# Designs tried in a protein design run: peptides against a protein of PDB entry 8BZL. Part 113

Target 1, 228 residues: chain A of PDB entry 8BZL
Amino acid sequence: SYDRAITVFSPDGHLFQVEYAQEAVKKGSTAVGVRGRDIVVLGVEKKSVAKLQDERTVRKICALDDNVCMAFAGLTADARIVINRARVECQSHRLTVEDPVTVEYITRYIASLKQRYTQSNGRRPFGISALIVGFDFDGTPRLYQTDPSGTYHAWKANAIGRGAKSVREFLEKNYTDEAIETDDLTIKLVIKALLEVVQSGGKNIELAVMRRDQSLKILNPEEIEKYV
Target 2, 242 residues: chain B of PDB entry 8BZL
Amino acid sequence: SRRYDSRTTIFSPEGRLYQVEYAMEAIGHAGTCLGILANDGVLLAAERRNIHKLLDEVFFSEKIYKLNEDMACSVAGITSDANVLTNELRLIAQRYLLQYQEPIPCEQLVTALCDIKQAYTQFGGKRPFGVSLLYIGWDKHYGFQLYQSDPSGNYGGWKATCIGNNSAAAVSMLKQDYKEGEMTLKSALALAIKVLNKTMDVSKLSAEKVEIATLTRENGKTVIRVLKQKEVEQLIKKHEEE

## One batch from the design tools (peptide; made by RFdiffusion4, then SolubleMPNN)

Design b1_p15_3_s1 (from b1_p15_3, 11 letters changed)
Fold by OpenDDE base, seed 3:
Structure b1_p15_3_s1 (fold): chain B 228 residues (1-228), chain C 242 residues (1-242), chain A 15 residues (1-15)
Amino acid sequence: as target 1 above (228 residues)
Amino acid sequence: as target 2 above (242 residues)
Amino acid sequence: SAAARREANAERLYE
């Protein structure tokens, strides 16, 4: 049965385990990324944190390096593995090349890692997609997406997870040069996009902002409400 | 659906890992383990089910394991799997200590094991561990900490949580009675007894059926103590009088 | 129900 084989093609040329891993991604909460002029913004749907759970340990947005951050959708444990590998690579690159990674470089690294897990008989694919944002050393904002197959592309805006289709449709209609003319407008665009799928407004949204030559900033709920 | 039930490390058409889900269900049949974080300490309380009179009493704790001087854990699930994982935790902690000449941070130890658990869900020829763990610890970074991990390799920090039999009911009770910022170790112990009394499938809670460990700081050192049976009896008695 | 518990457990795996 081809559905059970981790690394074999079906007669019609499908890698079923990769496709099923993509279905795992759809079980994740929605994440959105938008590239502005001098800003990159990640927004995620907050999973309802249990009352007694420490919020510190629930992170869907993480820094990979000072100039790169990532949001993911899918299997949380799988994401941790990818994040850790990416962080190590970012540090290794700084040591060996003496420069921070480009956003494309680290995306390609993650993509290659994922691809290897689709081709090895002893491994299942990672059940995650990622939005990777940041700034290259020249100050250019970048947004990339990668999926369980190990494919990656550059985007102006994109979304992953359960509400990704609706969010993408919104972005396709509303992403204009005018809509990203300022940092604040870019943030508003992300919030509006998430509100297409997130119930109860700003309380269920987490936003991360990286501006040119600035560190990653996670917005607090009060800051988010200013944009709502 | 049954086709994907028998293979480890394979996604279903719906993107599910059935073996991980089934491992989690199996843990629901294990004895109850409870963790509560207090301002002045953290505790584990575990149901002792295997009270065989012929068991050599040398095992002070069946379900609570000291990992190092600053951390302990409780396990729910397959005993053999638990033994492997607890040994691995100890090894990880010792390797870290040797390498850095400092105790491993609590969350780092938890994540190291969770990475192993995750690997057993992703690599062929392996099955998920049928074990959930509660971790209690102290480190200089975050102070007293309580973590929970499951067969998926997912983990989280908690103020109070429960794994094993009737865990959902226990968590509900903890949500009702846990007072954030006001929890003393004494009140946490009382809460643990209260919850166990309601969640354990026993007619009467007895000290022989409960293991309790506390982690505190005394004179700048971590103290992990398993409560004596008499101390547990006193806690139970106090609860019965309320 | 066992089915409900499995679904709840499954939901915990994804973010």
Scores: peptide ipSAE 0.388, ipTM 0.793, DockQ to the pose 0.746
Fold by OpenDDE base, seed 4:
Structure b1_p15_3_s1 (fold): chain B 228 residues (1-228), chain C 242 residues (1-242), chain A 15 residues (1-15)
Amino acid sequence: as target 1 above (228 residues)
Amino acid sequence: as target 2 above (242 residues)
Amino acid sequence: SAAARREANAERLYE
């Protein structure tokens, strides 16, 4: 059975384990990324945190470096491995090259890591997609997506996870230069996009904002409600 | 589909890791373990199932393991897997101490083991560990902490949680009775007894069937103490009087 | 049910 072989092509050229890993991503909660003019915004659907769970340990958005953030969808444990390796690479790059990574560089690193796990018979693919946002040294905002195959692309806006299709359809209709003219409008666009799949408004949304030369800011619920 | 349950490193067509899910189900049949975080300490309470009269050494703690001076854990699942993982935790903690001349932060120890667990779900020729763990600890960064990890290598911090048999019912009870911000170690102990009394598949709760460990701070030092049988009996008696 | 528990466990693996 070709579906049981991790690295075997089907007669029609499919890598089933990669495709099935993409199905694992769809089991994750929705994440959205939008590139504005001078801002990048990540929005995620908050999974219902159990009442007694420590919120500190439930993070779908993480910093990879001071200038790069990532949101993921799919297997949480797989994500942790990717995040840790990416963080190490970011630090290594700073030490070796004496500059922070570009968003494209770290995306390519993550993509290459994922790709290697699709080509080894001893390893399954990573069951995660990631939205990687940040600023290059020149102040250019960037948004990239990676999937389990190790493919990556640059985006103006994109979504991953269970509601990604609906969110992408919304973004395709509503992402205009006017819609991202200001930081506030960009944030509003992300919220509106997430509201296509999130039922309980601002309480179930987590937003992270990175502006040029600023650190990642996670908005509190009160700040989010101002945009609703 | 049963077709994808034979290999640990294979996604199902719907993106599921069945062997990980089955490992988690197996843990549901293990003895109950509770963890409760209080303002002045943290505790583990575990069901002791193997009271064999012919056991030569009464292990004071069958299910609760001291990891270092600042951390302990409880296990639910396959005992042999638990022994391997608890030994690995101790080794990781010792290596860190030797390298940095300070104790490993609680979350770092948990994550280090979780990375190992995750690897056993991703690399060929390996099976998931059939073990969930509760971790209690203290460090200078976050104070008293309670963590839970599962066979996937996922983990989370908790105020109170349960693993093993009847864990869902126990968690529901904990959600009802846990008073956030007002939980003392004394009240946590009482809550642990209350929950165990209702969730353990035993006719009567006895001190012989329960292991309890507390982690506190005394004079700037962490103290991990396994409660004596008499202390557990007193807690049970107090609960019966209420 | 065992099936319901498996589904609940499966849901915990994904974010």
Scores: peptide ipSAE 0.413, ipTM 0.810, DockQ to the pose 0.747
Fold by OpenDDE base, seed 1:
Structure b1_p15_3_s1 (fold): chain B 228 residues (1-228), chain C 242 residues (1-242), chain A 15 residues (1-15)
Amino acid sequence: as target 1 above (228 residues)
Amino acid sequence: as target 2 above (242 residues)
Amino acid sequence: SAAARREANAERLYE
């Protein structure tokens, strides 16, 4: 049978391939995002890098533009496609509109891309969720999440991947205005949230921080240990 | 569920792409290919299985392909798929050279092919390529490089790795014996022979069953050389004497 | 085992 129609409605109204793509996301390692006052933080569970693997080629956090970064969970190869298209769009926007994208704009672009792959004949959904963080031109920190369906929402804090439920439960309890009062406290919150699911403490965590009017910074293990 | 085994680009209820997994399993039955990164070069070593006496052209290299002046690859899996992908790699590299008047960076070439592989896992009516590749190369950005790609379109950089038959065992041996920062091309060659001797399902390792290519820099130029049978024989002999 | 290899391969697909 020709796999022409991959994503179709079931008799009960479900798009099973979208739901199953969401299950693919759960196979990914955990990622967490938190919006602070003047900071956005992404944290990811480090996949056990094989001893002989080049760490440079294993990245769950990537820059989309100078003002936007993304973490993902799910199919790595699918993520690369989304990232590349998003980067192209960010550059195109700068050229055509003469301003960087808003975090919402690029999120909507990614969401629309994902949605098209749920409706286009002969295409399967992307097996990824993404946390997209950054700053709008006005200096407002933003956090968005997308899923395989193409749905997106703005968040104060959220998590995706295998341990997302536990991390979200932690964030629901501990995300307060006091907990994000400073940049350092916000970073600590992300680390504590990840430690709910990550084994062996700070060694298995990667953190990316974007402060207002600053470029994306990936923290080294020593910097992370200061917050543990 | 067997229902999801037959369709090439659908998720299982558990979020799995079975056809990609099965393609990877098929590669596990292919001849072993090794890649080792050294400080002064990078090498590929591949098992040569098809020694047929009636073959008219003794291909100097059956499994190792020169892609451009700065890159080569080895393949494990379906030969026909490998031929298509290696040809595509050459085309991508040439188009880049024509467009930018400089050689394509190693990772960009790998990524370009991986995007093609990924597409064959996402678009209906396509099956995954039953091929994994090891890439060796040099560029001005990162120097000597070793990459591995699989049917999913995933790739990674490696210091040493293996694809094909007994790849897991080979990787384990490489992890044990690979000395980071101290690996010379000479030591890498010795390590390759050691690992192949243990992982190839042959009673005795012979030079006729092993292809080795090295990539080095000489006078500011990349040199890709396939070792002669006599050179491989000497490497095997040295290993047997140790 | 073949089953173990398949599971290991599957895990490599996801990040």
Scores: peptide ipSAE 0.375, ipTM 0.779, DockQ to the pose 0.757

Design b1_p15_3_s1 (from b1_p15_3, 11 letters changed)
Fold by OpenDDE base, seed 5:
Structure b1_p15_3_s1 (fold): chain B 228 residues (1-228), chain C 242 residues (1-242), chain A 15 residues (1-15)
Amino acid sequence: as target 1 above (228 residues)
Amino acid sequence: as target 2 above (242 residues)
Amino acid sequence: SAAARREANAERLYE
């Protein structure tokens, strides 16, 4: 069976391991990203943390650098590898180029890494999609998505994971210039989008906000409830 | 499903890694290991299954390994895999100490091993390690810590957790009896005995079948101590009297 | 059941 071989085309031109890695992404909890005017917002469905588990060790949203953060859906361990490689690249870029990475640059780096794992013999694809948000040095907010194939695109808004279809449908209907006119409205849009798939309201949502020239801020549950 | 479960760890059509799942299932048949975090220390309690009188080496601890002065671990799963991983942990910790002239932070050691585990799930020609680990430690950043890792290379911090045989039942009991913020090491030891007594498929819990290690701080130093058999007997006796 | 445990284990792999 051609689908048993790592990184091999089927007779009909499919890369089954890449397609199956995309199915792995759908097993992940939902993540949403929205680009506002002067804000980028990531929202994620909180997986039920076991009562005795330390929440510090459960992170679906992470900083790659001071100006870039990422949410992922799919295999947790795979994500850690990608995150670590991206962080190293961000630091390396600062040292060698003397400027922080652009959001596009680091996205392209991650995408290239993923693509290599789809073509290298003896490696399976990464079982993750990522939403990468941040600010370029000129202050432009950016949102990118990458998938297991190593493709990437810029978005105004997008979603990944199990509820991505429903969230995208909501965003397609509700993402307008008016809906993102203010930072607060942008945050509300993300919350409303997640509530399409998340039950029990704000308690099961994690939100990260990055404003121009500000560090990543993770909102606490009380702050989230103000927008619900 | 069977076509994707017998070879190198690859994705199934449903996006599953069956070899990793099977490795996790294999661990479920191993002896029970418990970890409990207290305010004044952290402990590991493990089932000792191989008590053979003809063993020449007095294994003081079959399942609990000291990693460095500030960390220990317990293992559930394939013994040979466990030996490789525990050795690697020691090497990582030593290399860090040599490079930075300070002990490796607990989470960094766990993460380093988890990256190795993950690699064995992604690279061809390799199988997942059939081992889960509990880590106990102290560092200046987070104090006393308890971690769990599995064959996937996933890990998490815990207040209390269990791996191996009947782990789900043990975790349920821990959830019921663990009091956050009020757990003393003494209470944690009592809880460990209580859970092991119900989780181990033995008619009567005996000190010969249980290994317990505690990690505490004394005079600004980490102390890792394996409890003596007599101490374990006293804990069991106390439990039987309650 | 063994099947239920496998499914639970599988779910732990994904976030």
Scores: peptide ipSAE 0.371, ipTM 0.764, DockQ to the pose 0.748

Design b1_p15_3_s2 (from b1_p15_3, 11 letters changed)
Fold by OpenDDE base, seed 1:
Structure b1_p15_3_s2 (fold): chain B 228 residues (1-228), chain C 242 residues (1-242), chain A 15 residues (1-15)
Amino acid sequence: as target 1 above (228 residues)
Amino acid sequence: as target 2 above (242 residues)
Amino acid sequence: SAAARRERNAERLYE
């Protein structure tokens, strides 16, 4: 049945549906992640929330567990599926292993999930990339990125979505040990990076900060403006 | 571009899911449904298009479905798809109640269905549901709520929104007239009539062509009520006098 | 226009 073979190799060895899923990611708003010394920061371009929309239901940054957060770019509905499965796995891990997941572990889980959807007949790839940040139980800050193919890598800083190229170029130039010397500087770096692609300044930015041994904090607009 | 139009679960070279987009377009031709959240309640207003005199079953509510004691929905799109999804919503709500001995939170019911919708966009051999839904409900967590979902499995909470025919125009009108924090159910009803009067492709709005349901709280219980035709007539009359 | 509606619908799919 032709309907079952969604992701197949082209004659030249390409998985077109995976590549096209990556194009879907580029339709998403920009997200940026930066690993500091004792902080991880996620920043996202806040899509103009429709005036009558409940902001609570528009979240591009979500917690997977107490020690792990994720930002995504691409298909919103696809992201929800991934997030839910990741959350279940985080809880399962706590029950089975009696420790929270490492950031690498949950990233690998998500990556494996995505990969399966590239290889299973009758399934299309997930149209999302994700930035996954958090702290391992030993207090080490981590940042990972995963894409529709299921590939993942650890990063010092990275970006996904429509403005990712420009943001990455900025980060490549400005990510230094000095730039992340303090928590505040790290936050400032993320904001500056996002401002490369986000119009109208701090009002269109959402920031999530996770410090060592602290819960996820989403900064309010007033807090963000202090860094601009 | 056209080659990817026929397959339901395939990304285009540009990363688009055309069948989902086309399903949304189909919904744009369906009857208009409005939802408005007020401080003291939430309402659905839906266009009734099929008034056939020979219909034996006087469906008091063709487009508005009670899901459980605390939730109702309105549908825009393919009727058969809507029937399947509304039935599924009822089943999900009932299973939750049986499992947890409490009613399902509104958003959880919405998300459960949205996950089903999403699956029909990702698994081969299936087409997207040609249905958008408006959900109204009350729960102890967030009080009165209004949600919208589409064929993609995406959803959002709203103060006021519209699906179906002329939905964009309706949303624009709602944005202009909706007063955040000051909306009473009475004012919401008036607003619904105002918007429907302007967005429905009818020369004159009549009570026979409009279904309205309200969800309120009385004595710690949720009350879902479909307005009687006479009540709708009064609302229309009041609007015409203003 | 139908085309404009389609584009708006498409934009709603992505975040």
Scores: peptide ipSAE 0.381, ipTM 0.790, DockQ to the pose 0.744
Fold by OpenDDE base, seed 3:
Structure b1_p15_3_s2 (fold): chain B 228 residues (1-228), chain C 242 residues (1-242), chain A 15 residues (1-15)
Amino acid sequence: as target 1 above (228 residues)
Amino acid sequence: as target 2 above (242 residues)
Amino acid sequence: SAAARRERNAERLYE
């Protein structure tokens, strides 16, 4: 009998494969996103890169388009599939609508993709959550989160992965208008949040910053240390 | 739980894909394959396990496959799965060449196959491929490259790595002896022999049990060469004298 | 141990 990956409802109304996919997400390293006033920041826990591994090929933060970037937690191979499809959609949208996607639009696309993999017979859910940040054409900063179920919500700040609970608790206490008053303060907030779960400081953190009308910038370790 | 062990493409309650993990474990029992990136080239060194006296000496590289003019790979795992994947790699590379009139970039070829591997972990009725691959190549974007992929569809670039039997020990040895920025192809070959000699479960390393391929650039062209047995013997002899 | 190897392999699947 071909063991078909079937996402079915339990008698109590749960989709076990979706819940288990959420457990897969928790095995991923921590990612955090924060929306500032005129900045969006993604921070991720760096997995200890093996000494002989090319760092170029290890990216937890990626651009989906010029105005949108994403961090993920969970199955790396699954993430690649989602990222590729999202990139294609971003380009397609530019061609067909003649405008970049809104952050909400591309989030909804990703969410719909994930949802389909929870309902289609013969497919397992994606084992990833994503933080999607960027700017709409009007210059509004946005942060969205998606999970394996295909749900999505807008956030001021959020975290995913192994240390997400601790990071969220920190953000709930420390996310204030004063804490995000400047770009630098927003970056500091992300770093402080990650330091709740990341050992050895700035060496194990990757930060991506997107400012209004600017491209995604990955901070180097020296730049990160300035904020610690 | 046994219930999730037997089902392909299903998450366990802990969020694990057991079939992928088991495929990776199976690869650990396969012959050792090494890849080493040098400044002036890249190499693959693979253990030959099937030395059947009756094998027609068609020096079929049992484990090293030319993919196109600029790339080769080695495989560890299920031979039949390896044949399917290597054929697919060749097809992908050819289709790209026809479409774009240029060779496929190395990472793009690796990614294309990894997407296929990933699909076999996500779509029902399919099992993961029981194969890990090392890829060596050259392209105009990044020069010489070494990649590793596993049954999950994950991949990474490496300066040096190992798959198959005793891969963890081999990687540890590579970490100790690999000199970043100073690795010549000659030194890489010597390192490969050193590591294989220690990781292969053989009393004495022989040229018959080792396949080595090098990828270099000569006059603006990629040259993929499988070392002759005599050349491998010389490398082994040199190692024994050190 | 086989168990330790499986855990190491499993860790490679997640990022």
Scores: peptide ipSAE 0.406, ipTM 0.814, DockQ to the pose 0.777
Fold by OpenDDE base, seed 4:
Structure b1_p15_3_s2 (fold): chain B 228 residues (1-228), chain C 242 residues (1-242), chain A 15 residues (1-15)
Amino acid sequence: as target 1 above (228 residues)
Amino acid sequence: as target 2 above (242 residues)
Amino acid sequence: SAAARRERNAERLYE
């Protein structure tokens, strides 16, 4: 019965709407995050943008603040709500605490937001997972993942979306200290990981790079091809 | 109460929002709306289905709504839902103008409405709006713009797009004939007529069955104009002669 | 088909 209450536990202790929201995430295109030594990299599978669509309005990778960016998989409209709230919180934190958020702080905020939407009968869960990357004020690179349940964890590398399983398997085998020894090698690792699930090479990949004390940089297709 | 749960848009076991999908399907049965972005303007073209002889007010524009001096929209779907959303758009735009003493940026207005749409897909006791919208506008940030939004609260910018009946076929035709960087408003109008002639479920395209609005800039001001029936007739005639 | 249209519509919801 589709009529199950959003916040009702099953007899076996499952929250079905949360599990189903996780299935919604799997319908999203693949996103990958990798933490290097002094770099964080996000890569996403580009869905074939319709020829007549403005690319400016299609972004899977967005900045939350100067030191934090996020990639997501799942419901696009849900993601926009989460992104906007996160951005507001980042600005609020700067005003009240007089420092930028830590990556963990903003992740926890997003996770708490998601969790609240799992515990209200008047709200369905968010149908998104997110990879949140950035630098703390001390210059430490961070990568976090959050899911529809509001659970979050820190990662060295992770993936979300339809190809996440294959990409994670690749990363588990290939993520080594040697593989992330340089910024370029870290970028190459992300590209190779995405190529496990993305066809036609660099044209279908979007990459974002954040280095210590630098702003988010979106690589152009030509720059990506240099690493393939 | 169990009654609120039954009306809440919830995930299927496969992670689908069927109520949103069904709302989108309902829009597929609505009259066709086209939007085309040109270098010197942007246009909306919409099918008029309700030509009832007893309608007292010839609404010059049944499906195209002026939102403010710089933006207009067309709607496909449930008329009552469309009226609510278009009113909300006007209110948002007005509040922004009063607060900031400048017109609301086009994308910001679209986003504000899309957040409302999204909320109706997530909060209990609400149903999705059964409406898709095309937005045309001008602002100082991006110039002429065309947007599309759907019941999910998703939106995107477009050079040309279509919503409503036979939208997929229309989009295919637009992809074939749209010349990026070379599109004039004149050529866009001709393209709109061409696409509507092929996609509307009518034997012959007539001016009474089509609404067209253009948005241009004249002397540093935005001009939104609904084409007169005679102008539309001329466009149709020109197409028939080609 | 109506089914194919629904699938295309559904795909547009996710990114």
Scores: peptide ipSAE 0.418, ipTM 0.816, DockQ to the pose 0.761

Design b1_p15_3_s2 (from b1_p15_3, 11 letters changed)
Fold by OpenDDE base, seed 5:
Structure b1_p15_3_s2 (fold): chain B 228 residues (1-228), chain C 242 residues (1-242), chain A 15 residues (1-15)
Amino acid sequence: as target 1 above (228 residues)
Amino acid sequence: as target 2 above (242 residues)
Amino acid sequence: SAAARRERNAERLYE
């Protein structure tokens, strides 16, 4: 029945459900990603965790594999589905190819998944954008962004969520080779970028760093304050 | 726009899922359920609205369900939806036990159900479940745990929380009185009565209108116990004397 | 208000 078509073209050629899913992303808190020379950094605006909520269960940054992590903006439950699918693919790739996924590969996988949900009857688009960062097996740092449409691109730096425009404008002005010359400078750049949209300083920022041949590290509030 | 709120599982122009929001609103009209995590246990307290004299006095817990030996839940929302979800929880837990020969970790059970809930918000021809759940449990990984899930498939762990009618007010009271690291099960029970007394739309709190279950560990085993009416009466009486 | 409650519920869906 035609009535089951969720994502259809409008007379003017728009996929409204995809566009509206992009609006859902804008309701999410801000996330920023920056590729340094030998580091990738994700920063997110902390959603005010309710005083009685367990912080363990509130995560906007997650590992997909040892060499790849992801931040998202938009529908939390949708993100969980995408994350789980991506994790399974990362493990499958390790088993079948005997190498970790490249950051591009897993991004493309996620993008393809999203695209299918824009074309399949009886499915709505995912209401999430993602920043995917990590290292390829050759040690090259990578940053990718994907949106509800299934489009993906490689970036030097990017942002998603409600404050993304302001953060991107800041990054366009301040992302230089000098600004990412060291790991510390790269981290500072991310913090400064987030401070464009986050009012209460370092207390409302979560930072994750991945260095070459190192696991994902979530910085504690004290570590973040050293960069303010 | 009525077009986007009448069809299930579509985004509004503003990126909202109105059917999920409406399901959450429906839950706001359901009876109050509380969960409180203590150092030595975890409890659920739920409002019992259906007090029919013709109900067979077999104390069936109306709102609190045992899921397995280590977990229980309380429900707020559409009863039929709740029954489906509680049965699914039991099945998931049983399948896990059969497959791995150990009880399912608490968060994994919650997540499994939440994935189902999420699916009902993304796939056409389905409506969201009009149910929020509080989960209490114990596992070897995290000990005593309290979780909340909603129709969206979102969930979180809590020290104390509330769903259903006047949940916002209840949560505010819990925030004021909950002492992190110092909460005993006894104190948690007293707090539950205090909050229910203020949030339930009743003139006087009575034991017949309140269901309470506790989850504790005794001799290395989980014990889930529904309090007897007399025990609840004593808790209420103690509160009135204070 | 019911409207305020709906908005709060909506906000919980997004992270």
Scores: peptide ipSAE 0.372, ipTM 0.764, DockQ to the pose 0.754

